# Ledger of designs, part 4: peptides against a protein of PDB entry 4XPM

Target 1, 160 residues: chain A of PDB entry 4XPM
Amino acid sequence: VMLHSKNVKGFLENTLKPYDLHSVDFKTSSLQSSMIITATNGGILSYATSNNDVPKNSINEINSVNNLKMMSLLIKDKWSEDENDTEEQHSNSCYPVEIDSFKTKIYTYEMEDLHTCVAQIPNSDLLLLFIAEGSFPYGLLVIKIERAMRELTDLFGYKL
Target 2, 67 residues: chain B of PDB entry 4XPM
Amino acid sequence: DIKGTIAFDTHGNVIESTGVGSQRIEDIGDLSKVTLDAEGFAQVQGDSLLVHLYKRNDITLAVYTSA

## One batch from the design tools (peptide; made by RFdiffusion4, then SolubleMPNN)

Design b1_p8_4_s4 (from b1_p8_4, 4 letters changed)
Fold by OpenDDE base, seed 1:
Structure b1_p8_4_s4 (fold): chain B 160 residues (1-160), chain C 67 residues (1-67), chain A 8 residues (1-8)
Amino acid sequence: as target 1 above (160 residues)
Amino acid sequence: as target 2 above (67 residues)
Amino acid sequence: MLLGPEVE
């Protein structure tokens, strides 16, 4: 099945929504950004941002995209290093998970004042990346990205 | 306003902690005994902070917020 | 626009 970029974009936009716990009086902020990037070189295949107030094609929008490109590259590099480091895989910043018999790892990274988490889409050359404010608890980011990946089964095994 | 967090497993081992949570690791003993709802959530008022509990996949997250 | 190669 060929996935259209528009469908992926819509999915990522939905992931921006706050983590709303209906059972308790607690709600997070929206994600700043949600991206699917390549595990090989950190290239952005699709992305969504909560900052819709920036005019399209403006200098500010370009700078924002460039910032996302830089962040994605840095996170990809860190992820790549951790994937080759047994110690890092056993740290409290790494969460091994299994989705439909596929194993993957969720990593959390501090990026300046932002909280980020990244995970390889199972058996694929793709990474799912969430960027949130520092007020967004890492534990909830981990839960959020794990749940999101369960909705991306069509991308499992995707190779470039 | 979030003041801190504690994430722990079913054995009470700390997975992560932030903010005031880093200084309240001892709360895990009591938090682990809190009855969760059918979705794995609970809210506990303690001292000057409100604690939000979320359990999923054998991980419990406690979020400390202002009351 | 297609994302890439087909996934089975």
Scores: peptide ipSAE 0.018, ipTM 0.676, DockQ to the pose 0.191
Fold by OpenDDE base, seed 4:
Structure b1_p8_4_s4 (fold): chain B 160 residues (1-160), chain C 67 residues (1-67), chain A 8 residues (1-8)
Amino acid sequence: as target 1 above (160 residues)
Amino acid sequence: as target 2 above (67 residues)
Amino acid sequence: MLLGPEVE
C-alpha cells in the first residue's frame, strides 16, 4: 500500500471535528491539532490544525508549527519513557487496546492547559497524536483516538 | 483493553454506548451512585471488568476495561 | 507525495 501525504492529511483534518454525543446537546470543542509523528524521533510526518486562518509562511504559522514540533517531541519522549515503565503502563492514563488482533496502548498526557492523547499505530514506527483543549474529556479523547486508529489499518506495521 | 463505554447524563439517560456498554445500560443505576473523587473520577470493579468513571459538564462516561 | 516506505 502506498501512503500518500494527501490522504493522511485529509484523514487528520477529519479527526479535528468535535466529538458529538447524540441524543443530547453535548459537543466537545474541535481538536487543536492532530498529528502523525515518528515514534523514533518525534518528527512530524503529517499534521492538521483547527486554526487554518493563519496565513501561510507567516511568522505566526512558523511559530505554530514550531510549537507543534516541540509538543510532539515532548510527548514522544514521555511516551517512550512510559513504554519502558511497567508502572506507568498500569496507570489510569494508559489504555491497552486491541484492534483486529493488533495490540497498542493509548496514553493521555496533560500538557499545561491542554489535553493530549497519543497511541502507537500497531506494530508501526508511527504515533497518532491528538491535542485538545483542557475541556475535552480524556475519556472521549481515548474513544476518539481508538476509533480513528481503526481507520488506519493501512498503516499497521508501517516501518520507517 | 477497552471493552465498551456508556455515556449518560445527570438524569441517567444514555447519550452513547459502545461495546459491552450497550448491553449493560442497567449499570447506570449503580454507576450514578458511585462517589467520584475531586477530579470527577472513580473506578468500580465489576464481575470481570473494571469500570472507569469520569464526570465532566454533567456528562458521565463509563469505560469498561479488563481488570 | 509519498509519505514514506510502502507497506504491504
Scores: peptide ipSAE 0.018, ipTM 0.520, DockQ to the pose 0.183
Fold by OpenDDE base, seed 2:
Structure b1_p8_4_s4 (fold): chain B 160 residues (1-160), chain C 67 residues (1-67), chain A 8 residues (1-8)
Amino acid sequence: as target 1 above (160 residues)
Amino acid sequence: as target 2 above (67 residues)
Amino acid sequence: MLLGPEVE
C-alpha cells in the first residue's frame, strides 16, 4: 500500500475539527495542529494547522513551522522515555488501547499552555500527534486520537 | 466553559482528572450508573455544574461545564 | 507524493 501525502494531509486537516458532543451540546475548539511524525527522530511527515491566516513563506510561517518541529521533537523524546518507563506507562497520562487487535498507548502531555496527545500508530514507526489549546480536555483528546487512529489502519505496520 | 473533567474505566477507576473533576472523584460512583444513549452520551445536572458524559471503548469521560 | 516506503 502506497502512502500518499495528500491523502494524509487531508485526513489530518479533518482531525482539526472541534470535538462535538451533539447530545449534550458541547463542542471544543479546533485543534491547533495535527501531525504525523516519526517515532525515530520526531520528524514531521505531515501536518495540518488551524492557523491558516499566516502568509506563505512569511517569517511568521517559518516560525510556526519551526515551533511545530520543536514541539514534535520534544514530545517524541518524552514519548520515547515513557515507553521505556513502566511507571510512566501506568500513570494517568498513559492510556493503553487496542485497535483491531493491535495494541498501542496514548499519552497526554502538557506543553506550556497547550494540551497535547500522542500515540504510536500500531506496529509502525509513526506517531500521531494532536496539539490543542489548554481548554481542550485531555480526555477528549484521548478519545479523539483513538478514533482518528481507527481510520489510519492503512498505516499500521508502516516502517521507515 | 469547561471547569474540569474525569475519565474513568468500567471499574470506576480514575484514568484522568482535571480542574474541578480532580476534586470530584467521588462523583464516579453516581456517574457510572447513569444510563447512556446509544451513542454513549448523557447529560447530568449537578450542583451548579452540568456534567457531559461520553463513553467510548470502556472509558467514560465526564466533562464539567458551567452550563 | 509518497511519504515514504510502501506500507506492508
Scores: peptide ipSAE 0.018, ipTM 0.673, DockQ to the pose 0.173
Fold by OpenDDE base, seed 3:
Structure b1_p8_4_s4 (fold): chain B 160 residues (1-160), chain C 67 residues (1-67), chain A 8 residues (1-8)
Amino acid sequence: as target 1 above (160 residues)
Amino acid sequence: as target 2 above (67 residues)
Amino acid sequence: MLLGPEVE
């Protein structure tokens, strides 16, 4: 299966949408960012952000991208440490899940005032990373990322 | 800051729970008895959390925030 | 543009 950058970008953009419980008057904010990064070095393969009003090649855009690069690296490092720590895997911030008989773990991390959620795409060298405002409940963020991963079966087993 | 949520039906069955809400399923009994305003909203002060209630179409959502 | 190597 060929992984086209445009298809992945469109997928990530779609994940930015708020969590909306239609039965009641409640919805979250949009995600700040949605990313696919490498598990090896935290490199960004694809990303989407809710703030699209930033002019291209502007200083603000560069700063935004640099910030994402830094966060992705930090989260990757923390994820790597937790994957090698049994105690962290049993914390309330780790959610073991199974998707189509493939096991993975979802981790939640507080980054400054942001709520983040990261999970390894099953059997792959890739991580899916969501970044949201502090008003976005971790529980809903976990549900959101789990459901998103179920739509990325083509990436299962992807190796760098 | 939102700390968790509980969504439940008219029978008190949990539809969904997140965060601290997952640990407070027993609150449904009391929350279901809270009088809502004309728009289906209410706020209830708990021990350390404020609970925001939303009801529409026979589904109630409780959102837990810091007091 | 391809994101990376082909996924089997």
Scores: peptide ipSAE 0.018, ipTM 0.547, DockQ to the pose 0.162

Design b1_p8_5_s3
Fold by OpenDDE base, seed 3:
Structure b1_p8_5_s3 (fold): chain B 160 residues (1-160), chain C 67 residues (1-67), chain A 8 residues (1-8)
Amino acid sequence: as target 1 above (160 residues)
Amino acid sequence: as target 2 above (67 residues)
Amino acid sequence: LGPLVYYP
């Protein structure tokens, strides 16, 4: 299966939307960023950000992209370490999940004042990464990323 | 008269919080240890508030009330 | 923080 950048970008943009609980008076903020990165190098294959007010090709845009690159690399490194650490895989920051008989893990990471979660797309060289404000609950963030991954079955098994 | 709520998962991580619940996230540690009845319900007295616990589909909702 | 007491 080929990655179509336009379709993936649109998907990631859609994941930015707030989570609205209709049963209670609770609504999250939008995600700050949503990304697909490589598990090997932490390189960004696709990304979406809620900060669309930045002019294109501006210094602010460059700084924003550089920040995303830094975040993706740091999270990839943490993920790689945890994947080789049995104790970390049994912590409350790790959620083993199974999607259509494919197993993966969702990790939550506190990055400065941001709430992040990352998961390997099953059997692939790709990671899905959500970055949110500290007001976004981790439990809900995990639910969000799990449900998002269920819509990425075409990327299951994708190798670089 | 609901004063607030906390919903949390089996890992003890927050799903949502409202009202006084938003200021009492630390209660999850104790709330997660409460034994629920066959219907997934329990009541816990916490300070001046009564906490109603409802667990369904591995999600626990804590509702804080005065009575 | 205070003590939580379960009422069956």
Scores: peptide ipSAE 0.022, ipTM 0.658, DockQ to the pose 0.010
Fold by OpenDDE base, seed 4:
Structure b1_p8_5_s3 (fold): chain B 160 residues (1-160), chain C 67 residues (1-67), chain A 8 residues (1-8)
Amino acid sequence: as target 1 above (160 residues)
Amino acid sequence: as target 2 above (67 residues)
Amino acid sequence: LGPLVYYP
């Protein structure tokens, strides 16, 4: 299996869109960031951000990328810890899900004032990671990432 | 005459909130423990508000109205 | 905030 950077980048950019509940007067903000990272090292394979209008090679861009790298690593570490902790897997911050007979887990993590959600792409060495503002409800964030992951079946079982 | 709403999942995490519900997210802890009838319905009173609970497809909707 | 009371 080959990862096509351009296609993956486009996919992640699309996930940034707000979630609009049509049945009620409620609409979320856009995601701050959406990433595919390695489960092994927390390395970023692809990412998208809502504030991508920053000039390339600027200090602001460098800082933003560095921030994403830091968050990616921290979340990967926490995820790895939880995957080895039975108690954490049974907490309310863990959502076991099944997609096309493949099992995975969705975790929610509070990172400072941000709401994050991460899930291992089934049987793969990859994690899908959403970062949103604190106003983005966790329950809706979980639904969003589950639905997004259903579109990544080509990456199921992907090993580095 | 809805004063607010809270929708939450089986983990007690918020899906959406409106009105007074946005200020009463802490109620989810207690609301999640309420035994619902066969139709997934219950009514509880919290403070000066009546809460109507509806659970369907693993999502619970709490509707706050005047008592 | 008082405890919630169930109305049967």
Scores: peptide ipSAE 0.021, ipTM 0.642, DockQ to the pose 0.009; fails the geometry check
Fold by OpenDDE base, seed 1:
Structure b1_p8_5_s3 (fold): chain B 160 residues (1-160), chain C 67 residues (1-67), chain A 8 residues (1-8)
Amino acid sequence: as target 1 above (160 residues)
Amino acid sequence: as target 2 above (67 residues)
Amino acid sequence: LGPLVYYP
């Protein structure tokens, strides 16, 4: 199944929404960014950001996009390194998960003052990447990205 | 009266925190070692606060109260 | 962090 870029964009936009815990009076902030990037080169295939007040084609927008590109590349590089490091795969920053019998791993990374979470879409050349403020707990971020990936079954096995 | 809460996963990573719990994230290390009963419940004294532990679906919720 | 005392 081929997913249109607009559909993917819409999906990513929905992932930006805060997580509201029902057990206690706790609600996260919105994600700063949500992206699908290539596992090979860290190229951004689709992205969504919570800050939509930046004028189009402005220098600020360009800088923002460039920042996302930089972060995606850095995270991809770290992810690639960890995928080849047994010790890192057994750290508390790595969550092995299984979705519909497909195995993948979720990694959490601190990027400056931001909390990030990345996971390979099962059997694909794609990574799902969440970027949130430091106030967004890692444990909840992991749950969020796992649940999000369950909605991306059409991208399972996607190869570039 | 609840003074705060901490929820953490099986990796010890925070899921949520409120009140005094937000200032006691370091407690997770010790809280994770507490033996829970068959219902996934335990109570422990931490400093001057009573901590109620509830583990459900691999998530542990610590509720801090004065009594 | 003070010592934790378990109350069953």
Scores: peptide ipSAE 0.021, ipTM 0.683, DockQ to the pose 0.009
Fold by OpenDDE base, seed 2:
Structure b1_p8_5_s3 (fold): chain B 160 residues (1-160), chain C 67 residues (1-67), chain A 8 residues (1-8)
Amino acid sequence: as target 1 above (160 residues)
Amino acid sequence: as target 2 above (67 residues)
Amino acid sequence: LGPLVYYP
């Protein structure tokens, strides 16, 4: 399976958009970040961020990217631990889901003041990771990532 | 008149909250234990507010009203 | 907060 970097990045950028519930007066903020990372090492293969006001190659940009790298690694580690822990897989932080007969799990993690959500792309070595502000409800974040995952069928079964 | 809302999933995690619901997220624990009728509906009284519960597609919506 | 009372 060929990964097209530009297409993937465009997809991730689209996931940053706020979620608007029309039934009630509720609208989320944009995601802070959306990433595809490796399940093996937490390496970032592609990412999008809502903070586009930072000048390129600035110290602030570098710090931002480094922060993403750190968060991705930490989340990968936590995810890996949970995948080896039956009790954690039955907690309220774990959502078993099935997409087109492929099974995966969605995990929610509190990272300081941020709400994060991660899911293994079914049968792949890849994780989809959303990072949002604390005001972004976990339940809605889970719905968002599940729906996004359904659009990544081409990556199902992808191995490094 | 609606004073607020809370929507939560089967894990008890918040999907959305508005109005007074945003200040009553802790109610989810109790609301999740309420037995719903065949239509997924229930009403419960909490403090001075009436809570209308609607569950559909694994999402529960709690609507807080004065009556 | 007091317990919620169910109204059938």
Scores: peptide ipSAE 0.022, ipTM 0.723, DockQ to the pose 0.009

Design b1_p8_6_s1 (from b1_p8_6, 3 letters changed)
Fold by OpenDDE base, seed 1:
Structure b1_p8_6_s1 (fold): chain B 160 residues (1-160), chain C 67 residues (1-67), chain A 8 residues (1-8)
Amino acid sequence: as target 1 above (160 residues)
Amino acid sequence: as target 2 above (67 residues)
Amino acid sequence: VGPLVYLG
């Protein structure tokens, strides 16, 4: 099945939703951002943000987009370093997972006061990246991103 | 995919339970001994269920999901 | 997610 850009954007928007434990009185905040970026350059292929109140073409929007670009590049660089570091791959910030017989790793990174997690879409040149507030537990971020990747099977094996 | 939950305090007393958690109150003894990470999280693999532990403000929440 | 522990 072909994934068009609009469909991917919609998917990322849905990932912004809080982690809601309906059975108990517990709910996280929404994600700040959800992105698909290239593993090679950290370029943003698609993104969604929870702050939709920023007027388009405003200086604030430009700053927000630039901030996302900066964050994506920084995280990509850190991810690349970790992928080439055996010790980092065995740290408590790396979570090996298997989805439909495809292996990948989820990394968590503290970025200023934000909690982030990133994972390579299995066998692809793409990374899925979540950015949340510091109140969003890493454990729930990891669960969230793993489950999200299970819905991106069309991107498995995607090469640039 | 959540099959149930158990919330318990530092004394192992049940605060609330739902779903399969209501039938697994005895798990609290084992769950209370689990070392949590800096975020207050841990995962415990059971027979067919995965337990997600989250401790916050002296309350531990155990979420039972399918593996 | 934290450490993985097995019951029993």
Scores: peptide ipSAE 0.039, ipTM 0.594, DockQ to the pose 0.017
Fold by OpenDDE base, seed 5:
Structure b1_p8_6_s1 (fold): chain B 160 residues (1-160), chain C 67 residues (1-67), chain A 8 residues (1-8)
Amino acid sequence: as target 1 above (160 residues)
Amino acid sequence: as target 2 above (67 residues)
Amino acid sequence: VGPLVYLG
Protein backbone atom coordinates (compact mmCIF):
# COMPACT_ATOMS: atom_id res chain seq x y z
CA VAL B 1 0.00 0.00 0.00
CA MET B 2 1.38 3.37 -1.09
CA LEU B 3 0.95 6.68 0.72
CA HIS B 4 -0.27 9.35 -1.69
CA SER B 5 -0.06 13.08 -0.99
CA LYS B 6 -3.70 13.21 0.02
CA ASN B 7 -3.19 10.33 2.42
CA VAL B 8 -0.19 12.07 3.96
CA LYS B 9 -2.24 15.21 4.60
CA GLY B 10 -4.92 13.13 6.28
CA PHE B 11 -2.31 11.34 8.35
CA LEU B 12 -0.86 14.62 9.62
CA GLU B 13 -4.33 15.88 10.49
CA ASN B 14 -4.85 12.81 12.65
CA THR B 15 -1.60 13.45 14.54
CA LEU B 16 -3.03 16.78 15.72
CA LYS B 17 -5.31 14.97 18.17
CA PRO B 18 -4.44 15.15 21.88
CA TYR B 19 -2.36 12.44 23.49
CA ASP B 20 -4.58 10.28 25.71
CA LEU B 21 -3.60 7.92 28.46
CA HIS B 22 -5.74 4.80 28.27
CA SER B 23 -7.14 4.63 31.79
CA VAL B 24 -6.96 8.13 33.31
CA ASP B 25 -8.73 11.41 32.75
CA PHE B 26 -5.47 12.62 31.34
CA LYS B 27 -5.44 14.35 27.97
CA THR B 28 -3.09 16.91 26.44
CA SER B 29 -4.04 19.80 24.21
CA SER B 30 -4.07 19.30 20.46
CA LEU B 31 -0.90 19.91 18.50
CA GLN B 32 -0.70 23.33 16.92
CA SER B 33 0.95 21.96 13.79
CA SER B 34 2.20 18.74 12.23
CA MET B 35 4.50 18.86 9.23
CA ILE B 36 6.67 16.90 6.85
CA ILE B 37 9.57 19.03 5.66
CA THR B 38 12.73 18.49 3.63
CA ALA B 39 15.95 17.90 5.54
CA THR B 40 17.89 19.74 2.85
CA ASN B 41 16.17 23.14 2.75
CA GLY B 42 13.39 22.98 5.32
CA GLY B 43 10.73 23.19 2.64
CA ILE B 44 7.21 22.12 3.60
CA LEU B 45 5.91 19.11 1.68
CA SER B 46 2.76 18.64 3.77
CA TYR B 47 1.26 20.20 6.89
CA ALA B 48 -1.76 20.32 9.18
CA THR B 49 -2.83 22.97 11.70
CA SER B 50 -5.42 23.02 14.47
CA ASN B 51 -6.62 26.60 13.93
CA ASN B 52 -8.49 26.19 10.67
CA ASP B 53 -10.70 29.16 11.46
CA VAL B 54 -8.95 31.25 8.84
CA PRO B 55 -10.87 31.63 5.56
CA LYS B 56 -9.30 29.97 2.55
CA ASN B 57 -7.20 32.14 0.26
CA SER B 58 -7.31 35.02 2.73
CA ILE B 59 -4.33 37.17 3.59
CA ASN B 60 -4.42 35.72 7.10
CA GLU B 61 -4.02 32.21 5.71
CA ILE B 62 -1.01 33.29 3.69
CA ASN B 63 0.56 34.86 6.77
CA SER B 64 -0.02 31.68 8.78
CA VAL B 65 1.66 29.57 6.11
CA ASN B 66 4.57 32.00 6.02
CA ASN B 67 5.00 31.63 9.78
CA LEU B 68 5.12 27.85 9.38
CA LYS B 69 7.74 28.22 6.66
CA MET B 70 9.88 30.35 8.95
CA MET B 71 9.61 27.90 11.84
CA SER B 72 10.38 24.97 9.54
CA LEU B 73 13.54 26.63 8.31
CA LEU B 74 14.70 27.50 11.83
CA ILE B 75 14.11 23.99 13.14
CA LYS B 76 15.76 22.43 10.09
CA ASP B 77 18.83 24.60 10.69
CA LYS B 78 19.00 23.63 14.36
CA TRP B 79 18.53 19.96 13.46
CA SER B 80 21.33 20.17 10.89
CA GLU B 81 23.67 21.71 13.46
CA ASP B 82 22.91 18.99 16.00
CA GLU B 83 23.40 16.22 13.43
CA ASN B 84 26.95 17.55 13.02
CA ASP B 85 27.60 17.92 16.76
CA THR B 86 28.51 14.81 18.76
CA GLU B 87 27.92 16.56 22.07
CA GLU B 88 24.37 17.56 21.11
CA GLN B 89 23.61 14.04 19.95
CA HIS B 90 24.43 12.77 23.44
CA SER B 91 22.40 15.43 25.26
CA ASN B 92 19.10 14.77 27.02
CA SER B 93 17.30 16.50 24.13
CA CYS B 94 18.27 13.74 21.69
CA TYR B 95 16.52 10.36 21.71
CA PRO B 96 17.99 7.59 19.55
CA VAL B 97 15.32 5.15 18.40
CA GLU B 98 15.12 2.06 16.23
CA ILE B 99 12.10 1.20 14.08
CA ASP B 100 12.15 -2.14 12.26
CA SER B 101 15.96 -2.18 12.32
CA PHE B 102 16.14 1.42 11.01
CA LYS B 103 17.87 3.92 13.27
CA THR B 104 16.90 7.58 13.67
CA LYS B 105 16.98 10.36 16.29
CA ILE B 106 14.27 12.46 17.87
CA TYR B 107 15.21 16.01 18.95
CA THR B 108 13.22 18.31 21.22
CA TYR B 109 13.49 22.10 20.86
CA GLU B 110 12.02 25.04 22.74
CA MET B 111 10.77 27.63 20.25
CA GLU B 112 9.61 30.78 22.02
CA ASP B 113 6.81 29.48 24.27
CA LEU B 114 6.21 26.37 22.14
CA HIS B 115 7.38 22.80 22.54
CA THR B 116 8.62 21.18 19.34
CA CYS B 117 10.09 17.84 18.37
CA VAL B 118 11.58 16.70 15.08
CA ALA B 119 12.81 13.41 13.69
CA GLN B 120 14.32 12.27 10.42
CA ILE B 121 12.18 9.66 8.75
CA PRO B 122 14.60 6.70 8.58
CA ASN B 123 17.05 6.80 5.66
CA SER B 124 15.08 9.62 4.01
CA ASP B 125 15.48 13.28 3.10
CA LEU B 126 12.37 14.07 5.14
CA LEU B 127 11.76 15.34 8.67
CA LEU B 128 8.59 14.89 10.71
CA LEU B 129 7.90 17.96 12.87
CA PHE B 130 5.41 18.45 15.72
CA ILE B 131 4.65 21.87 17.23
CA ALA B 132 2.68 22.07 20.48
CA GLU B 133 1.93 24.45 23.33
CA GLY B 134 4.32 24.71 26.25
CA SER B 135 1.93 22.65 28.37
CA PHE B 136 2.54 19.58 26.18
CA PRO B 137 5.19 17.47 27.96
CA TYR B 138 8.30 16.66 25.93
CA GLY B 139 8.16 13.06 27.14
CA LEU B 140 4.75 12.61 25.54
CA LEU B 141 5.80 14.44 22.37
CA VAL B 142 8.66 11.96 21.95
CA ILE B 143 6.32 9.00 22.38
CA LYS B 144 3.80 10.55 20.00
CA ILE B 145 6.28 11.22 17.20
CA GLU B 146 7.87 7.77 17.54
CA ARG B 147 4.49 6.08 17.23
CA ALA B 148 3.58 8.30 14.29
CA MET B 149 6.83 7.49 12.49
CA ARG B 150 6.09 3.78 12.79
CA GLU B 151 3.06 4.41 10.57
CA LEU B 152 5.13 6.12 7.85
CA THR B 153 7.11 3.09 6.67
CA ASP B 154 6.19 3.93 3.07
CA LEU B 155 8.37 7.03 3.36
CA PHE B 156 11.40 5.19 4.73
CA GLY B 157 14.29 5.65 2.34
CA TYR B 158 12.54 8.44 0.41
CA LYS B 159 15.04 10.62 -1.44
CA LEU B 160 14.36 13.95 -3.13
CA ASP C 1 -2.63 19.10 46.37
CA ILE C 2 -1.82 15.39 46.12
CA LYS C 3 -4.66 13.08 45.12
CA GLY C 4 -2.67 9.85 45.08
CA THR C 5 0.58 8.07 44.26
CA ILE C 6 1.95 4.96 42.55
CA ALA C 7 5.46 3.57 42.96
CA PHE C 8 6.58 0.81 40.59
CA ASP C 9 9.79 -0.98 39.59
CA THR C 10 11.41 -1.54 36.18
CA HIS C 11 9.19 -4.57 35.59
CA GLY C 12 5.99 -2.61 36.18
CA ASN C 13 5.33 -4.23 39.54
CA VAL C 14 3.52 -2.10 42.11
CA ILE C 15 5.64 -1.27 45.14
CA GLU C 16 3.22 1.20 46.71
CA SER C 17 -0.05 2.95 45.90
CA THR C 18 -2.18 5.55 47.71
CA GLY C 19 -5.32 7.53 47.03
CA VAL C 20 -6.46 7.67 43.41
CA GLY C 21 -3.28 5.82 42.46
CA SER C 22 -4.66 2.65 44.01
CA GLN C 23 -7.51 2.78 41.50
CA ARG C 24 -5.27 3.50 38.50
CA ILE C 25 -2.71 0.69 38.56
CA GLU C 26 -3.40 0.17 34.85
CA ASP C 27 -1.74 3.56 34.17
CA ILE C 28 1.68 1.98 34.82
CA GLY C 29 1.75 0.65 31.26
CA ASP C 30 1.61 4.16 29.81
CA LEU C 31 3.61 5.92 32.53
CA SER C 32 6.51 3.49 32.18
CA LYS C 33 6.91 4.55 28.54
CA VAL C 34 7.16 8.29 29.22
CA THR C 35 10.63 9.65 28.45
CA LEU C 36 12.25 11.35 31.43
CA ASP C 37 14.75 14.21 31.48
CA ALA C 38 18.39 13.83 32.51
CA GLU C 39 17.46 14.09 36.18
CA GLY C 40 14.72 11.46 35.96
CA PHE C 41 11.73 13.83 36.00
CA ALA C 42 8.67 14.33 33.80
CA GLN C 43 5.18 15.80 33.92
CA VAL C 44 2.12 14.40 32.21
CA GLN C 45 -0.63 17.00 32.15
CA GLY C 46 -4.32 16.16 31.87
CA ASP C 47 -7.54 18.13 32.02
CA SER C 48 -8.25 17.33 35.66
CA LEU C 49 -5.08 15.71 36.99
CA LEU C 50 -1.36 16.30 36.62
CA VAL C 51 1.02 13.36 37.00
CA HIS C 52 4.53 14.05 38.29
CA LEU C 53 7.06 11.34 37.49
CA TYR C 54 10.33 10.79 39.30
CA LYS C 55 12.68 7.87 38.74
CA ARG C 56 15.63 7.10 40.99
CA ASN C 57 17.47 3.83 41.65
CA ASP C 58 15.19 1.87 39.30
CA ILE C 59 12.03 2.96 41.14
CA THR C 60 9.50 5.29 39.52
CA LEU C 61 7.18 7.42 41.63
CA ALA C 62 4.03 8.86 40.07
CA VAL C 63 2.31 11.64 42.02
CA TYR C 64 -1.22 12.64 41.00
CA THR C 65 -2.18 16.26 41.70
CA SER C 66 -4.98 18.57 40.65
CA ALA C 67 -4.42 20.37 37.39
CA VAL A 1 15.71 20.32 35.49
CA GLY A 2 12.46 18.56 36.33
CA PRO A 3 9.53 19.83 38.38
CA LEU A 4 9.25 19.60 42.15
CA VAL A 5 7.43 16.57 43.49
CA TYR A 6 5.49 16.90 46.73
CA LEU A 7 5.14 13.75 48.85
CA GLY A 8 2.69 15.01 51.46
Scores: peptide ipSAE 0.048, ipTM 0.531, DockQ to the pose 0.012
Fold by OpenDDE base, seed 3:
Structure b1_p8_6_s1 (fold): chain B 160 residues (1-160), chain C 67 residues (1-67), chain A 8 residues (1-8)
Amino acid sequence: as target 1 above (160 residues)
Amino acid sequence: as target 2 above (67 residues)
Amino acid sequence: VGPLVYLG
């Protein structure tokens, strides 16, 4: 499996777009962040953020990246714990899904005032992670991440 | 106690949502398959919520309650 | 009141 950093980055940037319900006057905000992280250590392999107004190499950028690193680690730990807990896998915050005969699970986690959603890319050591504002419905986040996962077939089975 | 609502059309498109209904748009797929009675009503027991279904004039309204 | 359906 070959990871194309530029292609993955572009993909994640595209996932930031709001969820638009065309049948009604409703659309979500953009995702705050979209990341691919390792399931083993929570390391960030690729990420995209909506706030691109921060100057490069600024203290604000460093703080933002550090915050993402912390969140990714915390979510990885929670995910890992839940994967070893049958009760958590049957909670309302766990959504079993099947993509092209591959089984995976989507988890929703509230992180402070943010809504997060994470899923293991099938048969891989990678997690896809969405971070959104509290106004972004969990149901729509789940739909969004499932559909996004279907576009990452090249990463299925990726091992570190 | 009403916790939320979802209104959707015959194609499964959301017309409106409120409360917990806004968090559970994906339920439309399953709710659309529920058999309604002669008056267009049904109740669906979920994991923690009871869903009251009302269909009239090709619009289905789902009301989420605790009981 | 309509029928009660349980989803698995």
Scores: peptide ipSAE 0.034, ipTM 0.576, DockQ to the pose 0.012
Fold by OpenDDE base, seed 2:
Structure b1_p8_6_s1 (fold): chain B 160 residues (1-160), chain C 67 residues (1-67), chain A 8 residues (1-8)
Amino acid sequence: as target 1 above (160 residues)
Amino acid sequence: as target 2 above (67 residues)
Amino acid sequence: VGPLVYLG
């Protein structure tokens, strides 16, 4: 079954949920944002945000979206640079992973006071990007995004 | 601020680890010996980190913090 | 807050 836009949006909305270790009393905050962006230009193909207090079509919403656009572009640029930097690929901010025989890498980036992580959807021109508060541990973000990536197999190999 | 975590089972097997916890898997041996209170909670003062232990349903979570 | 134990 192909993953259509509406399904992707719903998926991203679900990723906003806090990381919850059900067996212990530990729960993070919700993600601020979850996005699928292009690896080429950092363009946002789909996104979800937990900031639902902003009225739709308001100036504040527009500014928020613009901020996401800027962040996505910046992170894409960082990702692109790291993908061409062997040293960065061996840093503690890079997590090589394999999902269903497909290899990809998860990167964590500090964006001001926010914690972000990004991963290329295997063999695709797409990146999955999570943005969270600084209280969200990077390690948990990595686990979260890896698990999320496993549910995006329909996008594996997607080329623009 | 959370610096890392380790989740382990009753056998001491790592379920999950994050941050500094990923580099301190060897702590599980000692952490597993810590007596927890009635709520399944304990605090362990480490070298430079404070470890918060939570145990529920046979899974223990160690949360490493600076304070 | 539970008991405080010194590990290291």
Scores: peptide ipSAE 0.056, ipTM 0.579, DockQ to the pose 0.010

